# Designs tried in a protein design run: peptides against a protein of PDB entry 5B16. Part 20

Target 1, 136 residues: chain A of PDB entry 5B16
Amino acid sequence: TPSRINHNERLEFLGDAVVEFLTSVHLYYLFPSLEEGGLATYRTAIVQNQHLAMLAKKLELDRFMLYAHGPDLCRESDLRHAMANCFEALIGAVYLEGSLEEAKQLFGRLLFNDPDLREVWLNYPLHPLQLQEPNT
Target 2, 136 residues: chain A of PDB entry 5B16 as posed
Amino acid sequence: TPSRINHNERLEFLGDAVVEFLTSVHLYYLFPSLEEGGLATYRTAIVQNQHLAMLAKKLELDRFMLYAHGPDLCRESDLRHAMANCFQALIGAVYLEGSLEEAKQLFGRLLFNDPDLREVWLNYPLHPLQLQEPNT

## One batch from the design tools (peptide; made by RFdiffusion4, then SolubleMPNN)

Design b1_p11_5_s3 (from b1_p11_5, 6 letters changed)
Fold by OpenDDE base, seed 3:
Structure b1_p11_5_s3 (fold): chain B 136 residues (1-136), chain A 11 residues (1-11)
Amino acid sequence: as target 1 above (136 residues)
Amino acid sequence: SLKDYLDELVA
């Protein structure tokens, strides 16, 4: 059996793809007139370590990380990177054990504190087939 | 707006 560290890294790998996919799909539909460069810029901003770390903080993962890995996270940049990875692993786990829809809902709830923006993000018309889980 | 929020995120 793989080590716990290896398992988390695998979940992170999966979660990274899920986060990027969900972000891409929503941006595509929410901004139909925005060119690819603009879409890519928004996506990068959403999925960058600093932003994902902020989302992780909403789940109090910072407290968990300091508790479990404090000695290795003395620098703020190290903590941000670790939190972002942990967030991706969490999303990966939600997708793996739940569904893409559940991952979508969790991600959307965390992305926006403003309920109006959250509503737009989560409920904007999307093509149903694009949100279908991969056939693996 | 959503766009304003994202613009701030990009900055």
Scores: peptide ipSAE 0.646, ipTM 0.949, DockQ to the pose 0.875
Fold by OpenDDE base, seed 5:
Structure b1_p11_5_s3 (fold): chain B 136 residues (1-136), chain A 11 residues (1-11)
Amino acid sequence: as target 1 above (136 residues)
Amino acid sequence: SLKDYLDELVA
């Protein structure tokens, strides 16, 4: 069986794709008149390590990382990168053990502290193919 | 608005 580290890296790989996909789909439908460049700019801002690390902080992953890897994460940039990776692994695990819908809900809840913005993001019509996805 | 929020995120 793969090591814990290897498994986490695999989950990160999966989670990266899930976060990218969810972000892309929501932006595409929420901004129907926005050109590709604008969509890409928003997506980059949402999925970049700095932002994902901020989302991870809402789950107190920073405290977890400092306890587990403190000596290796003395630099702020290293901590942000590690937190972003851990966040992706978490989303990957939620998708793998649960469903895309569960991943969507978790991601959306963390994206916005403002409940009105969260409502718009989570409840805007998404691509019909997402309704066809079975639970994992 | 959501767009305003995202614009701030990009900045």
Scores: peptide ipSAE 0.649, ipTM 0.950, DockQ to the pose 0.874
Fold by OpenDDE base, seed 4:
Order: structure tokens, then C-alpha cells, then sequence
Structure b1_p11_5_s3 (fold): chain B 136 residues (1-136), chain A 11 residues (1-11)
């Protein structure tokens, strides 16, 4: 069994891919006429550490990180990076132990406080190829 | 709108 740190890093690796994938798919459907550059710009903004850290704060991961790793997180920037990584690990774990749909729902709920925007984001259909993915 | 929200996020 890998160490907690190693396991968390592996989950982060997986979660990073899941977050990017979900973001890409939803943007693709939501903006059918937007060129690749525009899609990429939105994706970058959504998945960048600073934004993910804001999402993580909604889960009170800031309190968790300070509790668990406070001495190592003396700078706000360090905390943001750690929170983003932890958020990715969480999404990875949800995907791994649950399903892509559960990861999608969690991510969508956190992306938008506005329920109308959330509904627009979450209600786009899955791409047919996603049915071939494990844990869907 | 969603686009407006995302535009603000990009800015």
C-alpha cells in the first residue's frame, strides 16, 4: 500500500484529468460555435489552481489544510496550491470510488452558486463515448 | 448568463 502522500498524489493526478475532462465536455456542448482558443481559455480559467482553491474553500478545505498542514502553509499562495491539489484529489476519489456522474455533480455544484447557471451546466448530455469509461 | 460569468472568470 502506498503512503498517504503517494496515494493522495495519485488521486490528484486522476482528479486533475477528471476535472479537465468534465470541463472540456461541458464547454464543448455549451458553446458549439466557439473556436478552440475560446474553449481553451475558459477551460484554463476554470481549472487553474486559483479557481480550484476557491471551489475548495466551499468545502472548507482551507480549515482542513490549516489543521493538517498549517506549519507548512505560511503563505497564502502555498495554501491556494495545496487546496487546489487537495480538491483534485477529492474529485479523483469521488470518481474512483463512485462514478463519473457523481464527480460531475459535485464539481458542477461547486462551480456555480447560482442554481440557474448550475442547471445549465449540468443538464447537457454525456458524450456517447463516455459510456465506455469505467465508473460512469 | 453563463457566458458572462465565464468571461468574468477569464478577466
Amino acid sequence: as target 1 above (136 residues)
Amino acid sequence: SLKDYLDELVA
Scores: peptide ipSAE 0.652, ipTM 0.950, DockQ to the pose 0.876
Fold by OpenDDE base, seed 2:
Parts: structure tokens; C-alpha cells; sequence
Structure b1_p11_5_s3 (fold): chain B 136 residues (1-136), chain A 11 residues (1-11)
């Protein structure tokens, strides 16, 4: 079995893809007339470390980071990057242990403090992904 | 609007 650190890095890898996928799908449906460049610009803004770190702060991951890794996170940029990575790992874990729908709901709830904007974002359906587990 | 929010996020 992989170490705890390797496990978290793997979850981060998965979560990064999930966050980008969910963002892409919602933007695609919400802005049907927006060109690729515009969609990419919005996606970049949503998934950039600075923004994901702000979402992570809503879950008090900053407190966790300072408690567990404070000495290694003296620079604000280091803390931001670590928080973004941890947020991705969390989304990856929610997807892995739960579902894409659960990941979508969590991500959407954190994206917007305004409940009206949240509802607009979440009302657009995602393409269902049903992945068959390998036979063991 | 959502677009306004995202425009602010991009800025």
C-alpha cells in the first residue's frame, strides 16, 4: 500500500481532473455562445490556486495546514498552493468514495456564497459518468 | 449575474 503522502498526492491528481471537468461542463452549458478562449479564461480563474485556496479556507483547511505543516508554510504562496492541493485531494476523495454528483454539489456550494448564483450554477445537469469497476 | 461574478473573478 502507498504511504499516506502518496495517497494524498494521488487523490490530488484525481481531484484536479474532477474540478477541471466539473468547471468545464458547467461553463460549457451556462455560456453556449462563448468562444473557447472565453471558456478557458473563466475555467482558469475558477481552478487557479488562489481561487481554490479561497474555497479551501471556507472549509478551514488553513487551520489544518498551519496545525500540521506550519513551519513549512511560512510564505503565503506556499500556503496557498498547499491549500489548493488539499482542496483538490478532498474533491478527489469525495468523488472516489461518493460520486460525481456529490463532488459537484460540494464544489458548487463552495464556489458561491450567494445562494441564487449557486442555484444557477448547480441547475445545469452534468453528463453522467458510469465507470465499470474491473472484475476482481 | 453569474457572468458578472465570473468577470470579476477573472479581473
Amino acid sequence: as target 1 above (136 residues)
Amino acid sequence: SLKDYLDELVA
Scores: peptide ipSAE 0.646, ipTM 0.948, DockQ to the pose 0.839

Design b1_p11_5_s4 (from b1_p11_5, 7 letters changed)
Fold by OpenDDE base, seed 2:
Structure b1_p11_5_s4 (fold): chain B 136 residues (1-136), chain A 11 residues (1-11)
Amino acid sequence: as target 1 above (136 residues)
Amino acid sequence: SLLDYLDALVA
């Protein structure tokens, strides 16, 4: 059995892929005429550490990180990176223990404070096969 | 709009 640290890193690895995938899928469908470069630019902006850390704050992960690892996170950049990693691990865990749909819902809810924008993002038509549950 | 929001993120 891997250590808790290794487990968190593995969840982060998985979550990174899930966040990247969900972002890519939604951008692809929402902007059918946008070129690859534009899609990639928006994806980068959404999944970059600074943005994911902002989403993490909505879950008060900053308080958690400072409580658990305060002395090691004195620099803003270090805290931001750690929060982004923790956020990815959370999404990874939701995907692993739940479903891609649940990960999609959580991620989408956090992406937008505006309920109208959230609705557009979450409920835009996607291919059914993209939401098929993996065999777990 | 959603596009405006994303543009702001890129900036």
Scores: peptide ipSAE 0.617, ipTM 0.943, DockQ to the pose 0.874
Fold by OpenDDE base, seed 3:
Structure b1_p11_5_s4 (fold): chain B 136 residues (1-136), chain A 11 residues (1-11)
Amino acid sequence: as target 1 above (136 residues)
Amino acid sequence: SLLDYLDALVA
């Protein structure tokens, strides 16, 4: 329904910000001597549609998208974009219904198949106030 | 390493 589509787009909007924020915070602390340009480059790589689509595939969102929106996805690039959007919406939903911490955990878990890298990403010392959820 | 992973994403 149109209302559900609108809701999904709103969640995507929120999720985009959450993904961007989490990525920024982690990169900032993981690489304390990396210049802004480098931080920005890595952030872009992490949050780009192609990468988020890969993460979405781990959740089988590709199958969902093809089932629900197949006729509208004529190109692989369209599928990637749609999958990335759905991934953002999912993260947005997790944040909205849960917490920033839960979004962090889910995102980090999906970012890395390597347990060692995942551990570093999720448990590297971060300033606690930076992860504080806004008052709503 | 994490850096290697990120570098691969950039490439």
Scores: peptide ipSAE 0.624, ipTM 0.945, DockQ to the pose 0.859
Fold by OpenDDE base, seed 4:
Structure b1_p11_5_s4 (fold): chain B 136 residues (1-136), chain A 11 residues (1-11)
Amino acid sequence: as target 1 above (136 residues)
Amino acid sequence: SLLDYLDALVA
């Protein structure tokens, strides 16, 4: 059995892939005429640490980080990086213990404060193969 | 719009 730190790193690894996948799929379908370069640019912006840290703040992970790791997070950049990693681990855990759909819902809910934009993002029809979840 | 939002993230 891996240590808690190792387990978190593994969840982060998984969560990074899930966030990347969900972002890619939604961008691909929402913007059918956008070239690869544009898709990649938007994806990068969505999944970059600074943005994920902002999403993490909505879950009050900043308070959690200061409580659990305060002495190691003296710099704002360190906190931001840690929050992004923790957010990825959380998404990974949601996918692992729940489903891709649950991960999608959580991620989409946090991406947009505007309910109209959230609706467009979350409820856009996806390809049937992409709706099929792997066995866990 | 969604595009405007995404453009702002890129900037």
Scores: peptide ipSAE 0.632, ipTM 0.947, DockQ to the pose 0.863
Fold by OpenDDE base, seed 5:
Structure b1_p11_5_s4 (fold): chain B 136 residues (1-136), chain A 11 residues (1-11)
Amino acid sequence: as target 1 above (136 residues)
Amino acid sequence: SLLDYLDALVA
């Protein structure tokens, strides 16, 4: 049986792929006329550590991290990186224990504070026969 | 818009 640390790293590995995949799929269908470069740029912005750390903060993971790992988090960059990794592990766990749909819902809810943007992201058709340009 | 939001993330 792997240690808790190893298990968390494995969950992070899985979560990283899930976040990358969900982001890619949604961008692809939301912007059918956007070139690959633009899609890649937006994906990078969404999945970068700084952004994922902000999403993690919405779940108050910063409090958890400081409580559990405070002595190891002396720098802002260290905390940000740790929070991003923890966020990925959380998404990985949600996927593992739940489903891709549940991971999608959680990720989407955190991506946008604006409910209108959130609904567009979460409910936009992800099927080729339903492609259309978003109005937001 | 969503595009404006994403553009802001990139900037």
Scores: peptide ipSAE 0.615, ipTM 0.941, DockQ to the pose 0.889; fails the geometry check

Design b1_p11_6_s1 (from b1_p11_6, 6 letters changed)
Fold by OpenDDE base, seed 4:
Structure b1_p11_6_s1 (fold): chain B 136 residues (1-136), chain A 11 residues (1-11)
Amino acid sequence: as target 1 above (136 residues)
Amino acid sequence: DILAELEKLLR
């Protein structure tokens, strides 16, 4: 089957939504008594570029970025932004070519260093629409 | 880590 992966910017667009959705759903279910402001604070912390770049580094995407675009990423902030974008594109690709569940698993596994916290996060259900997602 | 691993999954 030929790849459905398109331009990286389009994948980033999709991945941004997937990351946002997964984060929101998990926070919503994990913290039923937490007010919206708290949920928003947690979401921001999870999805901000600085954090996503850290997740990207766990996948060694920084090495990939420097190899492909090193001259344009001389500043730390530029590299961080690029890594965050690349991470989003990766999540988008995983969702597109795989499933929302696979995106959930990858994201959740990277999100926590503590395996106990990771398991709690990953075991919470997603929106019922997850059952309607195709699997490739 | 991310807000102390989300406040150890704050209740």
Scores: peptide ipSAE 0.667, ipTM 0.951, DockQ to the pose 0.402
Fold by OpenDDE base, seed 5:
Structure b1_p11_6_s1 (fold): chain B 136 residues (1-136), chain A 11 residues (1-11)
Amino acid sequence: as target 1 above (136 residues)
Amino acid sequence: DILAELEKLLR
């Protein structure tokens, strides 16, 4: 069996893809007249480490990380990177143990503090392939 | 702020 570190890195790998996919799909359908450059700009802003670390902070992962790895995270940039990685691993785990829908719901709830914005983001019609996804 | 602009677009 792989080490715990290896397992976490694998989950991060999966979660990175899930976060990018969900972000891409939502942006694509929400803004049909937005050019590729605009779509890419918004996607980058959503999935970059700085933003994912902020989302991780909403889950209080910063307190967990400082408790477990404080000596290795003395720099803010190191903490942000670690928090972003942990967030990706969490999304990967939710997808793996649950479903893409559950990952979407969790991600959407964290993306916006405004419930009206959450509703628009989460309830906008998505690609039909998501309706065909088997439960995991 | 790019994210702020995104929120404006969603409204």
Scores: peptide ipSAE 0.659, ipTM 0.957, DockQ to the pose 0.884
Fold by OpenDDE base, seed 2:
Structure b1_p11_6_s1 (fold): chain B 136 residues (1-136), chain A 11 residues (1-11)
Amino acid sequence: as target 1 above (136 residues)
Amino acid sequence: DILAELEKLLR
């Protein structure tokens, strides 16, 4: 049985890929006239540690981090990095135990504060996997 | 703000 730390790092590894994939797919279909450089800029803004840490804060993961690891996270940059990693691990876990659709829903709901923009994002693109999602 | 909510989704 792998250690808890190793398990979290593996989930983070998976979640990083899922976050980047979901971001890339949505940007690609939502902005068909945007050049690669623009797409990359938007992706960077979405997946950078500063932003992911903010998304983690919406889930109150900071409360958990400070409770469990407060002494090790006195530096703001350390907390931000840890929060971003924790968020990636969460997305990885949602994908692993649930589905890509569930990961998309969670991620998309957190991305935007404006509900109208959120709805547009969540509906682009349509995810055909919802029609074929296995019961594993 | 993710770049002003991605520039209001460029709309």
Scores: peptide ipSAE 0.667, ipTM 0.949, DockQ to the pose 0.430
Fold by OpenDDE base, seed 1:
Structure b1_p11_6_s1 (fold): chain B 136 residues (1-136), chain A 11 residues (1-11)
Amino acid sequence: as target 1 above (136 residues)
Amino acid sequence: DILAELEKLLR
């Protein structure tokens, strides 16, 4: 079996793609009149490390990270990167062991502080995404 | 927020 570190890195790899995909699909369908440049801007804002780290903080992953790896995370930037990676790994794991829908739900719930916006995001019709969800 | 929560979903 692969090392835990290696496995986590692989999960990060997968999770990165899942986050990217979910973000792209939502933006594409939710904003049909937004030009590519705008879509890209929004995607970047959503998936950049600083933002993902913030999402990770909502799950209190920072406490875990500092507890387990505090000495190695002396810089805030290092913590941010680690948090973002950890979040990606989490999403990857949810997708892998659960479903794309579950990953979508988790991600969407964390994305927005405004519950109304969250509901719009989560409930907006995503026909292609739903049909193309792999068996898990 | 993420760009004012995506500019209130552009709505």
Scores: peptide ipSAE 0.661, ipTM 0.949, DockQ to the pose 0.436

Design b1_p11_6_s2 (from b1_p11_6, 6 letters changed)
Fold by OpenDDE base, seed 4:
Structure b1_p11_6_s2 (fold): chain B 136 residues (1-136), chain A 11 residues (1-11)
Amino acid sequence: as target 1 above (136 residues)
Amino acid sequence: DVLEELKRLLS
């Protein structure tokens, strides 16, 4: 229905911002000596549709999308784009109904299969002011 | 690959 589509698009909008924010913050603090160009390059690589679609596949969203929207996703590029959008909507929903911390944890768990890299990404010490920020 | 480079930086 139009209402469901609109809601999903709104969640996607929110999720896009959350993914962008989390990525930016972690890169910024993890690499204090990395210039803006490098930070931007890595951020782009993380948040681009192709990568988000890969993350979505870890949640088996590809199977979900084919089941729910198969006729409209006859091209691989269309499926990839749809999965990326759905992933953003999911992150948006997690943030909205849960917390930024929960969104961070989910996103971080999917970013890295290597547990050591995951721990570095998720548990890097934050700025003291960030520790005082609300979860949502 | 940019992501692989990132992983190297994190390691």
Scores: peptide ipSAE 0.637, ipTM 0.955, DockQ to the pose 0.881
Fold by OpenDDE base, seed 5:
Structure b1_p11_6_s2 (fold): chain B 136 residues (1-136), chain A 11 residues (1-11)
Amino acid sequence: as target 1 above (136 residues)
Amino acid sequence: DVLEELKRLLS
């Protein structure tokens, strides 16, 4: 049986893939005329540690991290990295014990404070059986 | 800001 730390690292591994996948799929369908370079630029901005750490703050994970790992977080960059990893682990757990849809909803809700933007982002299905040709 | 540009595109 793996340690709790090992389990968190495994969840982070899974969550990283889920975040990357969700971001990629939404961008792909939302912007059918955008070249790969543009898609990659937006994806990088969304999934980079700085942004994921900001999303993690919305869930108050910073309080949790400081409580559990404060002594190991002596720099702002260390906290940011830890926050991003914790966020990925959380998304991984939501996907694992819930569903891709639940992960999608949580991620989308955190991405945008504007409910109208959330709706536009979430309007595209992510399940393979629901995917259709993008509007051209 | 790339994220702000994304929001503008979604608007």
Scores: peptide ipSAE 0.632, ipTM 0.954, DockQ to the pose 0.913
Fold by OpenDDE base, seed 1:
Structure b1_p11_6_s2 (fold): chain B 136 residues (1-136), chain A 11 residues (1-11)
Amino acid sequence: as target 1 above (136 residues)
Amino acid sequence: DVLEELKRLLS
C-alpha cells in the first residue's frame, strides 16, 4: 500500500490536471472571442497557488493544515502553497472517486460567490465530448 | 459578468 504522502501527491498531480482542464474548457467556451493569450492569462489567474489557496480557505482547509502541520507552516507562503496542493488533491480525489461533473460542480461553486456568475460558469454550453471522462 | 470577476482575480 502506498504511503499516505505518496497517495496525496499523486492525487495532487491528478487534481492539478483536472483544475487546469476544467478552467481551460470553461474559458474557451465562455469567451469565444478572446485570443489565446487572454485565455492563458485568465487561466493562470484562476489556477495559481494564491487563488487556489483562497478556494481552499472556503473549505476551511487552512484550519486543518494548521492543526496537522502548524509548526511546520510558519510562513504564510508555505501555508498558501500547502493549501493549494491540498485543494488540488481534493479535486483529484473528487474526480477519481466521483466524476468530472462532480469535480466541476465543486470547483464552480467555489470559484464564484455570486450565484449568477456561478450559474453562468457551470451551465454555459460546452461541447458534449469534452465532458466525457474515463470510467470511474 | 464572469469576465469582470476574472479581471478582479488578475488584479
Scores: peptide ipSAE 0.117, ipTM 0.806, DockQ to the pose 0.180
Fold by OpenDDE base, seed 3:
Structure b1_p11_6_s2 (fold): chain B 136 residues (1-136), chain A 11 residues (1-11)
Amino acid sequence: as target 1 above (136 residues)
Amino acid sequence: DVLEELKRLLS
């Protein structure tokens, strides 16, 4: 029987892929004239630990982490890294127990506070085959 | 900032 820690690491592994995939797909379709270098730059900025940690703060994961792991998170960089990992595990769990669509919605809501930007990101027309995401 | 630039592009 795997430990809960091992389970969380597995969810993090899955969540990392989901975040990477969703980010890539949205950037690809939102910016059809942007070269690969630009797409990669924006993707890196979105999925890097520093940014994911900021998204995690919106879910109040910082309070949770300090409560559960305070002694091990004295450094700001340690907290950011742990929060980013926890965020990935959360997205992985949402995908696993819910759907890719649910993961997309949650991720998009957290990415943008501006409702106009959020709407563009979440509702931009995708390829017809991508409309089947809810079934995955 | 890269993220700020992204937001400008989405506007």
Scores: peptide ipSAE 0.652, ipTM 0.956, DockQ to the pose 0.889

Design b1_p11_6_s3 (from b1_p11_6, 5 letters changed)
Fold by OpenDDE base, seed 4:
Structure b1_p11_6_s3 (fold): chain B 136 residues (1-136), chain A 11 residues (1-11)
Amino acid sequence: as target 1 above (136 residues)
Amino acid sequence: SVLAELEELLR
């Protein structure tokens, strides 16, 4: 059995891919006329550590991190990176133990505080080939 | 910001 640290790093690895994928898919279909450069710009903004850390804060992971790892997180930048990593691990775990749909729902709920924007993001029709989720 | 622009695109 891998150590907790190793397990978290593996979950982070998986979660990074999941948030990247979900972001890419939604941007691609929501904005069919947006050029690649624009898609990439918005994707970068969504998945960058600073933004993921803000999403993590909505889950109060800042309090969790300070409680669990306070001595190692004296700098604000260190805390942000740690929260971003933890958020990725969380998404990875949700995907692993649940489904892509559950990861999508969690991620989408956190992306937007505005319920109208959330609804658009989460419920935009998917391509027929995307309706069947892979096994986890 | 880029994220603010994204929100405007979604509206």
Scores: peptide ipSAE 0.681, ipTM 0.960, DockQ to the pose 0.880
Fold by OpenDDE base, seed 3:
Structure b1_p11_6_s3 (fold): chain B 136 residues (1-136), chain A 11 residues (1-11)
Amino acid sequence: as target 1 above (136 residues)
Amino acid sequence: SVLAELEELLR
């Protein structure tokens, strides 16, 4: 339905910001000696459509997308873009209905296949002001 | 492999 599509797009809008924020904050504190260019490179790698689509695939969202939007996804690039958007919408929903911490946990779990690296990412010290959950 | 797990977090 049109209303559901609009809602999904709004969630995508929110999720895009959350993904960007979480990525930026973690990179900033995890790599204190890395210059802006390096930080930007890592951020781009994490938030680009190709990568977010892979994260979405880990959640088997591709099955959902093909079911719901198959006729509109005639190219691999179209599917990739749609999957990335769907992932953003999911993160947005987790943040909206849950918390930034929950979004952080979900995102971090999916980012890394190596559990050791995952734990470092998720538990790396962040700025104290970031410990307080924002109001939703 | 997000850039080889971010180059193993440079560790």
Scores: peptide ipSAE 0.617, ipTM 0.944, DockQ to the pose 0.436
Fold by OpenDDE base, seed 1:
Structure b1_p11_6_s3 (fold): chain B 136 residues (1-136), chain A 11 residues (1-11)
Amino acid sequence: as target 1 above (136 residues)
Amino acid sequence: SVLAELEELLR
C-alpha cells in the first residue's frame, strides 16, 4: 500500500488536471468571443497557486496545514504552495471518489462568493459531447 | 485585478 504522502501527491497530480480542465471548459463556453489570449489569462489567474490557496483557505485548510506542518511552513510562500497542493489533492479526491460533476460543483462554489456569479458559472450550457470521466 | 475583471464579464 502506498504511503499517505505518495497518495496525496498522486491525488494532487490528478486534481491539477481536473482544475485546469474545468476552468478551461467553462471559460471556453462562457466566452465564445474571447480570444485565446484572454482565455489563457483568466485560466492562469484562476488556477495559479495564489488563488488556489485562497480557495483552500475557505475550507480552513490553513489550520490543518499549520497543525501538521507548522515548523516547515514559516514562510508565507511555503504555506501558499502547500495549501494550493492540498486543494488540488482534494479536488482530485472528489473527482476520483465521486465524479467530475461533483468536482465541478465544489470548485464553482468556492470560486465565487456571489451566488449570482456562481450560478452563471455552474449552470452555463456545455457541449453535449463533453468528455466522459474515467472509470472510478 | 484579472479575477475582478472576470467577475465583471460574468455579470
Scores: peptide ipSAE 0.681, ipTM 0.959, DockQ to the pose 0.879
Fold by OpenDDE base, seed 5:
Structure b1_p11_6_s3 (fold): chain B 136 residues (1-136), chain A 11 residues (1-11)
Amino acid sequence: as target 1 above (136 residues)
Amino acid sequence: SVLAELEELLR
């Protein structure tokens, strides 16, 4: 069986794809007149390590990381990268053990503090098949 | 910021 570290890396791999996909789908449908460059710019801003680390901080993952890995995370950039990876692993786990919808809900709730913006992001009509979990 | 611009687009 794979080690705990290996499992985390695999979950991060999966979570990275889920975050990328959800972000892409929502931007695509929310802004039908926005050109590819604009879509890409906003996607990059959402999924880059600096922003994902901010989302991770809302879950207090910074306190967890400093407790578990403090000596290895003295630099802000190292902590930010580790928090982003941990956040991706979390999203991957939610998708794997739950559903794409659950991952969407968690991600959307964290993206915006403003409830009005959260409502628009989470409840804008999306194609049902895009939210359907693949059959296994 | 880019994220601030995104929020304005959503309003």
Scores: peptide ipSAE 0.676, ipTM 0.959, DockQ to the pose 0.875

